# Peptides against a protein of PDB entry 6TME: the designs that were tried, part 10

Target 1, 324 residues: chain A of PDB entry 6TME
Amino acid sequence: NRLKRAYIALQAWKKAFYSDPFNTAANWVGPDVCSYKGVFCAPALDDPSVLVVAGIDLNHADIAGYLPPELGLLTDVALFHVNSNRFCGVIPKSLSKLTLMYEFDVSNNRFVGPFPTVALSWPSLKFLDIRYNDFEGKLPPEIFDKDLDAIFLNNNRFESTIPETIGKSTASVVTFAHNKFSGCIPKTIGQMKNLNEIVFIGNNLSGCLPNEIGSLNNVTVFDASSNGFVGSLPSTLSGLANVEQMDFSYNKFTGFVTDNICKLPKLSNFTFSYNFFNGEAQSCVPGSSQEKQFDDTSNCLQNRPNQKSAKECLPVVSRPVDCS
Target 2, 324 residues: chain A of PDB entry 6TME as posed
Amino acid sequence: NRLKRAYIALQAWKKAFYSDPFNTAANWVGPDVCSYKGVFCAPALDDPSVLVVAGIDLNHADIFGYLPPELGLLTDVALFHVNSNRFCGVIPKSLSKLTLMYEFDVSNNRFVGPFPTVALSWPSLKFLDIRYNDFEGKLPPEIFDKDLDAIFLNNNRFESTIPETIGKSTASVVTFAHNKFSGCIPKTIGQMKNLNEIVFIGNNLSGCLPNEIGSLNNVTVFDASSNGFVGSLPSTLSGLANVEQMDFSYNKFTGFVTDNICKLPKLSNFTFSYNFFNGEAQSCVPGSSQEKQFDDTSNCLQNRPNQKSAKECLPVVSRPVDCS

## One batch from the design tools (peptide; aimed at target 1 H178)

Design b1_p10_6_s1 (made by RFdiffusion4, then SolubleMPNN; from b1_p10_6, 5 letters changed)
Fold by OpenDDE base, seed 4:
Structure b1_p10_6_s1 (fold): chain B 324 residues (1-324), chain A 10 residues (1-10)
Amino acid sequence: as target 1 above (324 residues)
Amino acid sequence: SSVLSEARIK
């Protein structure tokens, strides 16, 4: 019965393929769905004597098509990996029936529409990758109520602000890069318990960096480059005891880059180029350390090469934003 | 600069 439903679902999906360059679904014939290429069966959790479709892996198949609603019949699927295809349309709401969903990877496709809220209905979801699509609109705050290990949102068309619920996230990796997010980074960011990597690259974020960033003692990668951040770097950044790569380039930061930041114990790469910093500690100077690499290019620093002109610097430096 | 984490692959 369960495999029969899977057969219906998979045949509907095959019918929804516009192009299958590698003939991935060529053997998707007959009732033995467990033999289908990219389909993986396992004993059902509720009855080990019954085989069910537990996983889909169509990664890198370059398949063009869409996800039909019949995929909701795959109620035993826990792993759904279909990255690097050319699937279009929206994620079917019928996937809410896949209550065992554990890893969902639809990255590098042609999906459109709002955030696939069906992902929020999966109680056991641990991995969510929807990057490199055309998802748009606001990010539901409920995404961070999920006990996710990783949240990949980069390279989409998401807009609006980052939800304050981000502090509830237990994810080790979160990517916001290359979207249209705006507003400030929520102060609740410091409450993220397991954060190792967070990337904000290439958005429309603005305002001052919250002091609470300094509470992220497990973070190894912090990239806030290519935004509209203003003000000085928080002094609390000295608390980033494990940060290895830090990038604040291409913003509108001002003030002094302190010794306490540049001497972070695990820091290997610190890029603060293309801002309006008007001073830096000696420890921040490129070449000052063999184990650390710095880039101070295109700031308002004195006695440093490749800086902005006084004409460019004066209007900004003379009007510093007070973040206090 | 930062590097985006790679997706999990089966």
Scores: peptide ipSAE 0.045, ipTM 0.784, DockQ to the pose 0.140
OpenDDE base, seeds 1, 2, 3, 5: peptide ipSAE 0.040, 0.040, 0.040, 0.042; ipTM 0.785, 0.785, 0.788, 0.781; seed 5 fails the geometry check

Design b1_p10_6_s2 (made by RFdiffusion4, then SolubleMPNN; from b1_p10_6, 6 letters changed)
Fold by OpenDDE base, seed 1:
Structure b1_p10_6_s2 (fold): chain B 324 residues (1-324), chain A 10 residues (1-10)
Amino acid sequence: as target 1 above (324 residues)
Amino acid sequence: SSVLEEARKK
């Protein structure tokens, strides 16, 4: 019965394919769905004597089509990997029936609409990758209430502010890059105890960086480049004991880049180019260390190459933003 | 970043 439902679902999906360049679904014929290419069966959790469709892997199949509502019949699926295809439309709400969903990867497709809130209905979800799509609108704050290991949201059309609930996230990796997020980074960010990598690249974020960033002791990658951040770098950044890659380039930062930041023990690359910094410690100068790489290009630094003109710097540097 | 550079697209 469960495999029969899977058959119905998979045949409906095959019918929803507009193009299958690699003939991935060519063998999707007959009731033996466990033999279908990209379909993986396993013993059911509730009855080991019964085989069920537990996983879908159609990654890199370049399939054009959509996800029909009949996919909701795949109630035993825990792994759904369909990245690097040309699926369009919305994620069907019928997927709420897939209560065992553990990993959901629909990245690199042509999905549209708001955030797929159906993902929030999966109690056991650990991995969510929806990057490189056309999802739009607000990010639901509930996403960070989920016990996710990774949250990939980059390269979409999300807008509005980053939810304050971000501090509740237990994810080690979170990407916001290349969206239209606006507002400030929430101060609650410092509560992300398991965070290793966070990327804010290429949004419309603004304001001062919260001091609480310095509480991210486990972060190895912090990239806030290509935004509208202002003010000085928080002195609390000296607390980033494990940061290896740090990028604040292409913002509107001002002030002095301190030794405490540039001498971070694990720092490998620190890019603070294309800002309005008016000073840097000697330890921040590119070439000052064999173990660290720095980029101070296009700031307001004296006696450094490739800096902004006085005309460009003066109006900004003379009006520093008070982040206190 | 390393995360963004991860190859997921064919």
Scores: peptide ipSAE 0.042, ipTM 0.774, DockQ to the pose 0.236
OpenDDE base, seeds 2, 3, 4, 5: peptide ipSAE 0.041, 0.037, 0.040, 0.039; ipTM 0.761, 0.761, 0.772, 0.765; seed 2 fails the geometry check

Design b1_p10_6_s3 (made by RFdiffusion4, then SolubleMPNN; from b1_p10_6, 6 letters changed)
Fold by OpenDDE base, seed 5:
Structure b1_p10_6_s3 (fold): chain B 324 residues (1-324), chain A 10 residues (1-10)
Amino acid sequence: as target 1 above (324 residues)
Amino acid sequence: SSILEEARKK
C-alpha cells in the first residue's frame, strides 16, 4: 500500500517532467519503485518488514518540470535531494504529509513564490537548502525556531529584515547572501550558540554592526561584505577567538581598524577593503604578517596604496556615524 | 566563500 502510493506519486512526478536530459526517469516504469533511479527504499521505521521510499536523490539531473501535489503521497521520505535541476513553480503544500523529512535540498532550481512554509511543518528537519532559487518575500521568523544544522537561503529574492528569532537558531551554518534583506543585523545574533559560519554578502543590510557579534565564540567565518553597514567596527569583535575568515568589504564603515581585531588568534584572512576607514593598526597592514592575509584597499588610509581620494573620503570621514 | 558551496554529506 505504501509503495503503491509512492508509485502514484512518482508517476505523477514523471508526468510533470518537461525535460529529462539524462533520462533519469527512463526506468521509472512499473510498480517496483525501489528500482527507480534516484529513488531509495528502506525498511519503514514503524515496521521493519515493510519497505518504503525513504529517500529521493535527483541531484544534478538537470530535469525541467515542477513538483506535483501527488508528491505528498511519499509520506515515508526523510531525504529529499533534488538540487541542480530546473524545477519550477512552488513547493507543494501537500509535502506537509512528509512528517519524517530530515534533509530537504531543493537548491539551484527555479522555484518561486514565498518562503516554502511547508518546511516549517516538518518536526524533524535538520537540513534546509533552498539557495539559488527565486523565493521571495519575508523570511518567516519561525525558521529559526527549528533545530536545524544548516540553513542555506542565499541567492534568492528574500526581502525585509532578518528576524529577531535568529538568536534561537542552533545552526552551525547560515547563509543570507545575495538576497534583498534590509535593516540591521539583530542584536540577538550573539545568542546563536552553535554558529560556525554566517554569510550576509550582497544584501541591503544597514546600520551599525551589533556589539553582540563578539559573543559568537565558535564562529570561524563571518562575512558581511557588500552591504550598507556604517559606523566603526565593534570593539567586541576582539571576542571572536575562533574566527578565521572575516570580510567587511564593500560597506560604509568608518573609524580605526584596531590591533585587537587584526591580532585575533585564529584570524587567517581579514578583508576590510572598500570602506571609509581612516586608520589601521600596524598589525592590520597587508604584509605585516606571514600567517595572516589582509586587504585594506580603497579606504581612507594615509600612506597606503590604492586608497580613495580625499574628495571621496572627506564627506564621509568627517561625518562618522555614532553607533553608541 | 567556501560556505556557499557547502552541502550536506550523505
Scores: peptide ipSAE 0.046, ipTM 0.778, DockQ to the pose 0.127
OpenDDE base, seeds 1, 2, 3, 4: peptide ipSAE 0.042, 0.036, 0.037, 0.037; ipTM 0.779, 0.760, 0.768, 0.775

Design b1_p10_6_s4 (made by RFdiffusion4, then SolubleMPNN; from b1_p10_6, 6 letters changed)
Fold by OpenDDE base, seed 1:
Structure b1_p10_6_s4 (fold): chain B 324 residues (1-324), chain A 10 residues (1-10)
Amino acid sequence: as target 1 above (324 residues)
Amino acid sequence: SSVLDEARKK
């Protein structure tokens, strides 16, 4: 019965394919769905004597089509990986029936519409990858209430502010890059206890960086480049004991880049180019260390190459933003 | 930047 439902779902999906360049679904014929390419069966959790469709892997199949509502019949699926295809439309609400969903990867497709809130209905979800799509609108605050290991949101059309609930996230990796997020980074960011990598690249974020960033003891990658951040770098950044890659380039930062930041023990690359910094410690100078790489290009630094003109610097440097 | 291309292995 469960495999029969899976058959109905998979056949409906096959019909929803507009193009299958690699003939991935060529063998999707007959009731033996467990033999279908990209379909993986396993013993059911509630009855080990019964095989069920537990996983879908159509990654890199370049399939054009959409996800039909009949996919909701795949109630035993825990792994759904369909990245690098050309699926369009919306994520069906019927997927709420897939209560075992553990990993959901629809990245690198052509999905549209608002955030797929159906993902919030999956109680056991650990991995969510919806990057490189055309999802739009607000990010639901509830996404960070989920016990996710990774949250990939980059390269979409998301707008609005980053929810304050971000501090509740237990994810080790979160990407916001290349969206249209605006506003400030929430101060609650410092409460992300398991965070290793966070990327804000290429949004419309603004304001001062919260001091609470310095509480991210486990962060190894912090990239806030290509935004509209202002003010000085928080002195609390000296607390990033494990940061290896740090990028603040292409913002509107001012002030002095301190030794305490540039001498971070695990720091490998620190890029603070294309800002309005008017000073840097000797430890921040590119070439000052064999173990660390720095980029101070296009700031307002004296006696450094490739800096902004006085004309460009003066209006900004003379009016520093007080982040206190 | 590298994290943007990270893929979780099955």
Scores: peptide ipSAE 0.053, ipTM 0.826, DockQ to the pose 0.130
OpenDDE base, seeds 2, 3, 4, 5: peptide ipSAE 0.053, 0.045, 0.045, 0.051; ipTM 0.825, 0.806, 0.811, 0.823

Design b1_p10_7 (made by RFdiffusion4)
Pose (drawn by RFdiffusion4):
Structure b1_p10_7 (pose): chain A 324 residues (1-324), chain P 10 residues (1-10)
Amino acid sequence: as target 2 above (324 residues)
Amino acid sequence: SSNLASAKES
C-alpha cells in the first residue's frame, strides 16, 4: 500500500521532531497524508489515476529534528524543500531510493560532516542547495559530472581544491563563497557551458586567474573577491561580453586595469578595491561614468583617494608575480 | 543578483 509507506515515513519523521515552533506538524495525524501540512500530493508520473506524495516543503518552519532513514520510503518525492529549519546530523543514505529527486534544498539547517554523497545517486537531480550548513572536507569532484543546473555550496566548511572536473558542469549557477577552498582556479573553468553566475567570495584561493575565464561569454556575475589571487588581470577578460557584476576586491592583484575590461558593454559594477593595482584607464575611474559603477579604494594608484601608502606599495608593485 | 546578495552574507 503506497500511501501507507508515506504514512510510516512521515510518522517516523514527526517522532524525530524535538521542537516545532509553528506547530507545523500538528495536523500530521491519521492516514490521509495528502492533508498533512507541508506534504504535497500529485498524480503518479506513470499513471494519473494513482495518488502519490510528490513533494515536501517545510521552508522556514524552524523545526529542530533529524531526517530518519524511514524517509527513504517516500519513493515518489521529487521536490524536497526544507530551507531554514534546524534539521541536524547527516542526510540518510536511504534517500538514494528517492530516484525521482529533482530539487533538493537543505539550505540553512544544522547538517554536518562530509558532503552528502547520496545526492550523487539521483539520476534526475537538477537543483542542489546545501548552503549554510556545516558540511566540510573535500568536495566530490564527480558532483560536476551530474547535469545540475544549480549548485549552492556557500557558507560551509569545505576545504582543499576546486575539482578539475568543474569544466564538465552544465550549471547555470555555482556558489563556493565562504568556505576554506584553496589552491588555483582550474584552467578547465573555460569549458563550463550554460554558466551565468559563479561566486568565490571569501576562500583561500591563490595563483593567477586563468586566461580561460575569458571564454565564459554568457557570465553575468563573476565574483572572486576576498581570496589571495596574484598577478595581473588577464587581458582575455575582454571576452566576458555579458558580465554585469565583476568583483575582484580583497586580493593581491597587481598591474594595470585597462579599458579592455572597463568598457565591456553590459558591465555595470566593477569592484577592484583592496589590491595592488598601480595604473588604471580613465574609463575605469570611479565617479567618471553615470552608467558604470567602479571602486578602486586601497590600491597603488597615483592621484586617487584612499590608496595604499607608497611605503607599502613599492615592495609589492616592484615584484610582480610571473604567472608561470 | 539574489544569489549574489545571499552569498555576500557571512

Design b1_p10_7_s1 (made by RFdiffusion4, then SolubleMPNN; from b1_p10_7, 7 letters changed)
Fold by OpenDDE base, seed 2:
Structure b1_p10_7_s1 (fold): chain B 324 residues (1-324), chain A 10 residues (1-10)
Amino acid sequence: as target 1 above (324 residues)
Amino acid sequence: SSVLEESRLK
């Protein structure tokens, strides 16, 4: 009777559709739910002779509606992908019954409310994508206790500080971009052992960059642009042996951009424009390398084009923040 | 960044 429960859930969901421009649910008729468009069945893990609904894929269907609580009856679903729709409301807490949830993608919708804490209840979750919604409030620290491969949080309304538990994350990709996060990057960031790409773009983060960033040996993309960071770049950044894309633009950094950073072996693009740097090594000068691209625009550098005026620079450069 | 657009089943 697992398929009967699935039928109840899917029919309730169809009733919750306000608009289905591609008629995706047109064939959602009758008890044979495994024939429904976007519904995928597989043998149950506990009994291979039983067929269950194991996956939902409604990506790019442009469906307007909401997620009704009856979706909690889909207890065998491991893959739930409904990105690029117009679903609104909140993620129902009844989804806690979906204990096999492995990948959850509700990105590019119109969901609102606090972080969907129901995602924390799924013990086997590996992929979480809630980007491009209207989720708000604090990010629960427990999110980084999950053994996730990827955490996509960008383009929401999250506020408050980044939890110190970030160091516990085993994710290869984490995005914080285009939220309202504030405070400092936690020093525990250096404990992230599998991190390849991290993006902080367009938040209200501030303070000095922690020295522990230099411990991220496997990071290939590090973007902290469009924040309120201050002080000098940590000398420990010379430890980023695999970084290819690095962006510190649109901050309030001061000091000298060192040779050790600009000569990183895998560095392809390094953007440190729109800051208050008052010096750079020769290896950091745009055009100095054929293999690396640099941008030093709108700093306080001498003998470089497109720099800030002395009037803009003097008040900041004369009062450097000591991060030691 | 392309990272912001990446999706496993996109």
Scores: peptide ipSAE 0.066, ipTM 0.847, DockQ to the pose 0.174
OpenDDE base, seeds 1, 3, 4, 5: peptide ipSAE 0.066, 0.059, 0.065, 0.067; ipTM 0.846, 0.833, 0.845, 0.848; seed 5 fails the geometry check

Design b1_p10_7_s2 (made by RFdiffusion4, then SolubleMPNN; from b1_p10_7, 7 letters changed)
Fold by OpenDDE base, seed 1:
Structure b1_p10_7_s2 (fold): chain B 324 residues (1-324), chain A 10 residues (1-10)
Amino acid sequence: as target 1 above (324 residues)
Amino acid sequence: SKVLEESKKK
């Protein structure tokens, strides 16, 4: 009996709660699991006459606890949303039994350990949100082989390089922000055909930006701020026909910010502050457009306010990194 | 970014 298994799982989970400040699980009593708050039943895909637990939504419940292995008994769950809680520990490997998993959101919790590789076992997964946790270690390359619509990894403790397999991703949104990623952005990034938003904010990324970024025709948001990028902005950025928000601030970029970038047709905000740019086109000057906002603060620009001193600029500007 | 802040709210 699928509902009996669900009952066992949910009761085990209730026992794993250390705190339930909103009494979310107060009605989690008895065999009628479909009446449980945050538990949603639907007809089974293989037998419409049978009700199964198809979804969990405990978002914003502020529940403290852990995910017990018995959750693997929820084999019919396609939607698992438990964001904004205080769940700790690791994601149970037993969740590999949830073969219908479609959306998995454990964001804004206290999960620890390596990347939850169990997520890679779900063949139908489309949405993965593990942001705002304490996941650590390397990102498995296989994550980008999955046909995901969104990949949220930001605000964790991930380290190492971004896998080259990123180019295989069909995700529209990918977040790497506020981790410990290092190395270069892979050149394969240009192969991300469906990418709309990508954020690299606040990592230890370095090197030159790959020219292949200019191939991201559908990108509306590109944020690479607060890293260690060097060299000039790729001239191929003129290919970002749909970019609206672009941020390269707080890096070590040098060179000239060109008209071809600042005149991008959909560009609304372009922040390139806190770098070592030594020139900008007139179209890049803040206030030059009513439709576009620019920030050129704290660069090495001549005749602009709030720039770095010559003493600070000269050592960097005189030794430009050749990205060619 | 709106994307970054979406899950931050409890």
Scores: peptide ipSAE 0.041, ipTM 0.787, DockQ to the pose 0.261
OpenDDE base, seeds 2, 3, 4, 5: peptide ipSAE 0.033, 0.038, 0.037, 0.040; ipTM 0.739, 0.780, 0.775, 0.776

Design b1_p10_7_s3 (made by RFdiffusion4, then SolubleMPNN; from b1_p10_7, 7 letters changed)
Fold by OpenDDE base, seed 4:
Structure b1_p10_7_s3 (fold): chain B 324 residues (1-324), chain A 10 residues (1-10)
Amino acid sequence: as target 1 above (324 residues)
Amino acid sequence: SSVLEESRKK
């Protein structure tokens, strides 16, 4: 009996709650699990006459606790949304039994440990949100082999390099922001054919931006701010025909910001502040366009306000990194 | 970026 198994799982989970400030699980009593708050039932895919637990939605419940292994008994769950709680510990390996998992959102919790590799076992997973946790270690390269629509990894403790397999991703949205990623952005990034939004904010990424970024013709948001990138902006960025929001601020970029970048047809906001750019085209000057917003603050530009001192600029500008 | 708040706003 699938609902009986679900009952066991849900009661085990209730027992694993340390705090339930909104009394979300107050009605989690008795065998009628489909009446449980945050539990959603649907006809089973293999037998429409059988009712199964198909979804969990405990978003914003502020529940403190952990995920017990008995959750693996929820074998019919396709939607698991438990964001904005205070769940701690690790994601149970027993969740590998949830083969119908389609959307997994455990964001904004207190999960720890390595990347939850159990997520890689779900063949039908389309949405993965593990952001705002304390996951650590290396990002498994296999994450990008999955046919995901969205990958949210931001605000964790992930370290090491971004896997080269990123180019295999079919995700429209990928966030790496506010981790401890290091190294270069892989050249394979240009192979992300469905990419619309990618965010690298606040990591320890370095090196030159790969020219292949210019192949991301469908990208609307590209944010690489607050890293250690060096060199000039790739000329191939002129290929970003659909970019609307672009941010390269708080890096160590040098060189000239060209017309080809600032005149991108869909560009709405372009922030390249807090770098060491020593020149910009007229089209890049803040206020030059009513349709576009630019920020060139704290660079090494001549005849512009709020720039770095010559003392700060000279050592860097005089030693430009050649990315060619 | 608005992307960072997508799921949490749901």
Scores: peptide ipSAE 0.043, ipTM 0.794, DockQ to the pose 0.209
OpenDDE base, seeds 1, 2, 3, 5: peptide ipSAE 0.036, 0.035, 0.040, 0.042; ipTM 0.785, 0.781, 0.784, 0.799; seed 5 fails the geometry check

Design b1_p10_7_s4 (made by RFdiffusion4, then SolubleMPNN; from b1_p10_7, 8 letters changed)
Fold by OpenDDE base, seed 2:
Structure b1_p10_7_s4 (fold): chain B 324 residues (1-324), chain A 10 residues (1-10)
Amino acid sequence: as target 1 above (324 residues)
Amino acid sequence: SETLELSRIK
């Protein structure tokens, strides 16, 4: 039966533990798997009279070990939360049998290898958190074909470009931060419908920002700091009616920071420091507003403190990138 | 950003 299969899976997993500092699996003994710490049972969706393992929550257990292939026997699991452990190795492909997977959180572990493509096989997946691991290689374009509410990819080793399929995403939160992504932000970004927060911090992204960013009417957080972006800020950024936190710091932007951007109605913090901007509107000057906070440090602005030297500015400012 | 913070799913 289903609980017998679950017993086999959970005992195999316990055997795969190298360290259990909080003795989380101490009571993982006997056939009554529904009494196991961190294991949650519920009536099966196809037969309410049958009890099945529907969820795993081992968050913050600091367990060292790996995920054995026998976990594929947990075919009724819809919630899998194992963040903040020390699990290593790869995500087993046998998890493809968990067709009810709804929330998958393996964040803050020691997983390695390519993107866990098994996550793409789950038809009902709504939440994916794989941040703070050592996943590497290319991001599969198909990830954005999934009807996900949130996509957390930050603090990994992902490389290559951001897929153009990003425009198909309906996620409210997407993080790319602290990877090795390169190339331009796809113009299709403007097609995202439900986006509230997007973070590109600390990658190798380059080129001009696409004008289509201005179509993200519901975005509240837009952080593109610590990349290699060039050119002027798109004038279409005036369309970000709900943006509260905006960060373009530590790039190679040039040109003039316009009044239309700094007067955005919901803007609370706007950081454009450590670039090569050669002008700013009066509304962009730090201290010009009580409701807004600005940082224009280390640009090529005249009559402002803490700016780059003429020697540093001249080679860049005299050769502005035309994004038109 | 709080977006980058680890969060517990309940």
Scores: peptide ipSAE 0.053, ipTM 0.820, DockQ to the pose 0.173
OpenDDE base, seeds 1, 3, 4, 5: peptide ipSAE 0.037, 0.046, 0.042, 0.048; ipTM 0.778, 0.800, 0.787, 0.804; seed 4 fails the geometry check

Design b1_p10_8 (made by RFdiffusion4)
Pose (drawn by RFdiffusion4):
Structure b1_p10_8 (pose): chain A 324 residues (1-324), chain P 10 residues (1-10)
Amino acid sequence: as target 2 above (324 residues)
Amino acid sequence: ATEAEKAKAA
């Protein structure tokens, strides 16, 4: 009995609810699971006459609990939204039985430990949001082999390198912000298809920017701020024909900012503050344009306000890194 | 709002 399996799964889950501030599971009684709050039923994909539990949405319920293995019985679920709860522990391996999983959002919870690799087992997965948890350790490179449209990893404790496989991703949005990733951005980044937004804010990345970034001609947001990148901005960045937001602030970049970048057509907000740039094109000057917003604070630029001292600048400015 | 703006606002 199909809905019985859903009943057992949801009752096993309610048992694990230690605190439900909004009494969200108050009506989770009896066998009519489709009437349970946050449970969403629909016709079976292969038979419109059969009723199935197809979605779970408890966004913003602030429920403290954990996900028991019995949730593996919800075999028809394709949508799972639990943003802003207090669900703790790990994602049960039994969730690999949810073969129709399409969008999985566990953002802003209390999940911990290694990357939830059960997500790799879902053949229809398109949206994966694990941001704002305590996931840690290495990132499974094979995650970029899945045909994900969106990958949100920001605000975890992930470590080590960006996988070389990143160029295989078909994602339109990828966030790595606020982890402990280290090393270089892979040269394969230029092979990412469909990419519109990529956010690296606040990691421990270094090395020079790969020239292959210039191949991302559909990118509208490229934010590499608060890392440790060195070298000059690659001249290939003129290929970012669609970039609208570009932020390289808080790095160790040196050299010139040219109009090859500052005059990009759709570029509206270009922040390169807190680096070691010793020259900039006139068109790159903040306050100079009514359409474009620039920020050059704390660089090594003559005749500009709030720059680094000459004392701090000369050691770094006179010793540029050979990107080789 | 962009994901970068949201990350910064957080």

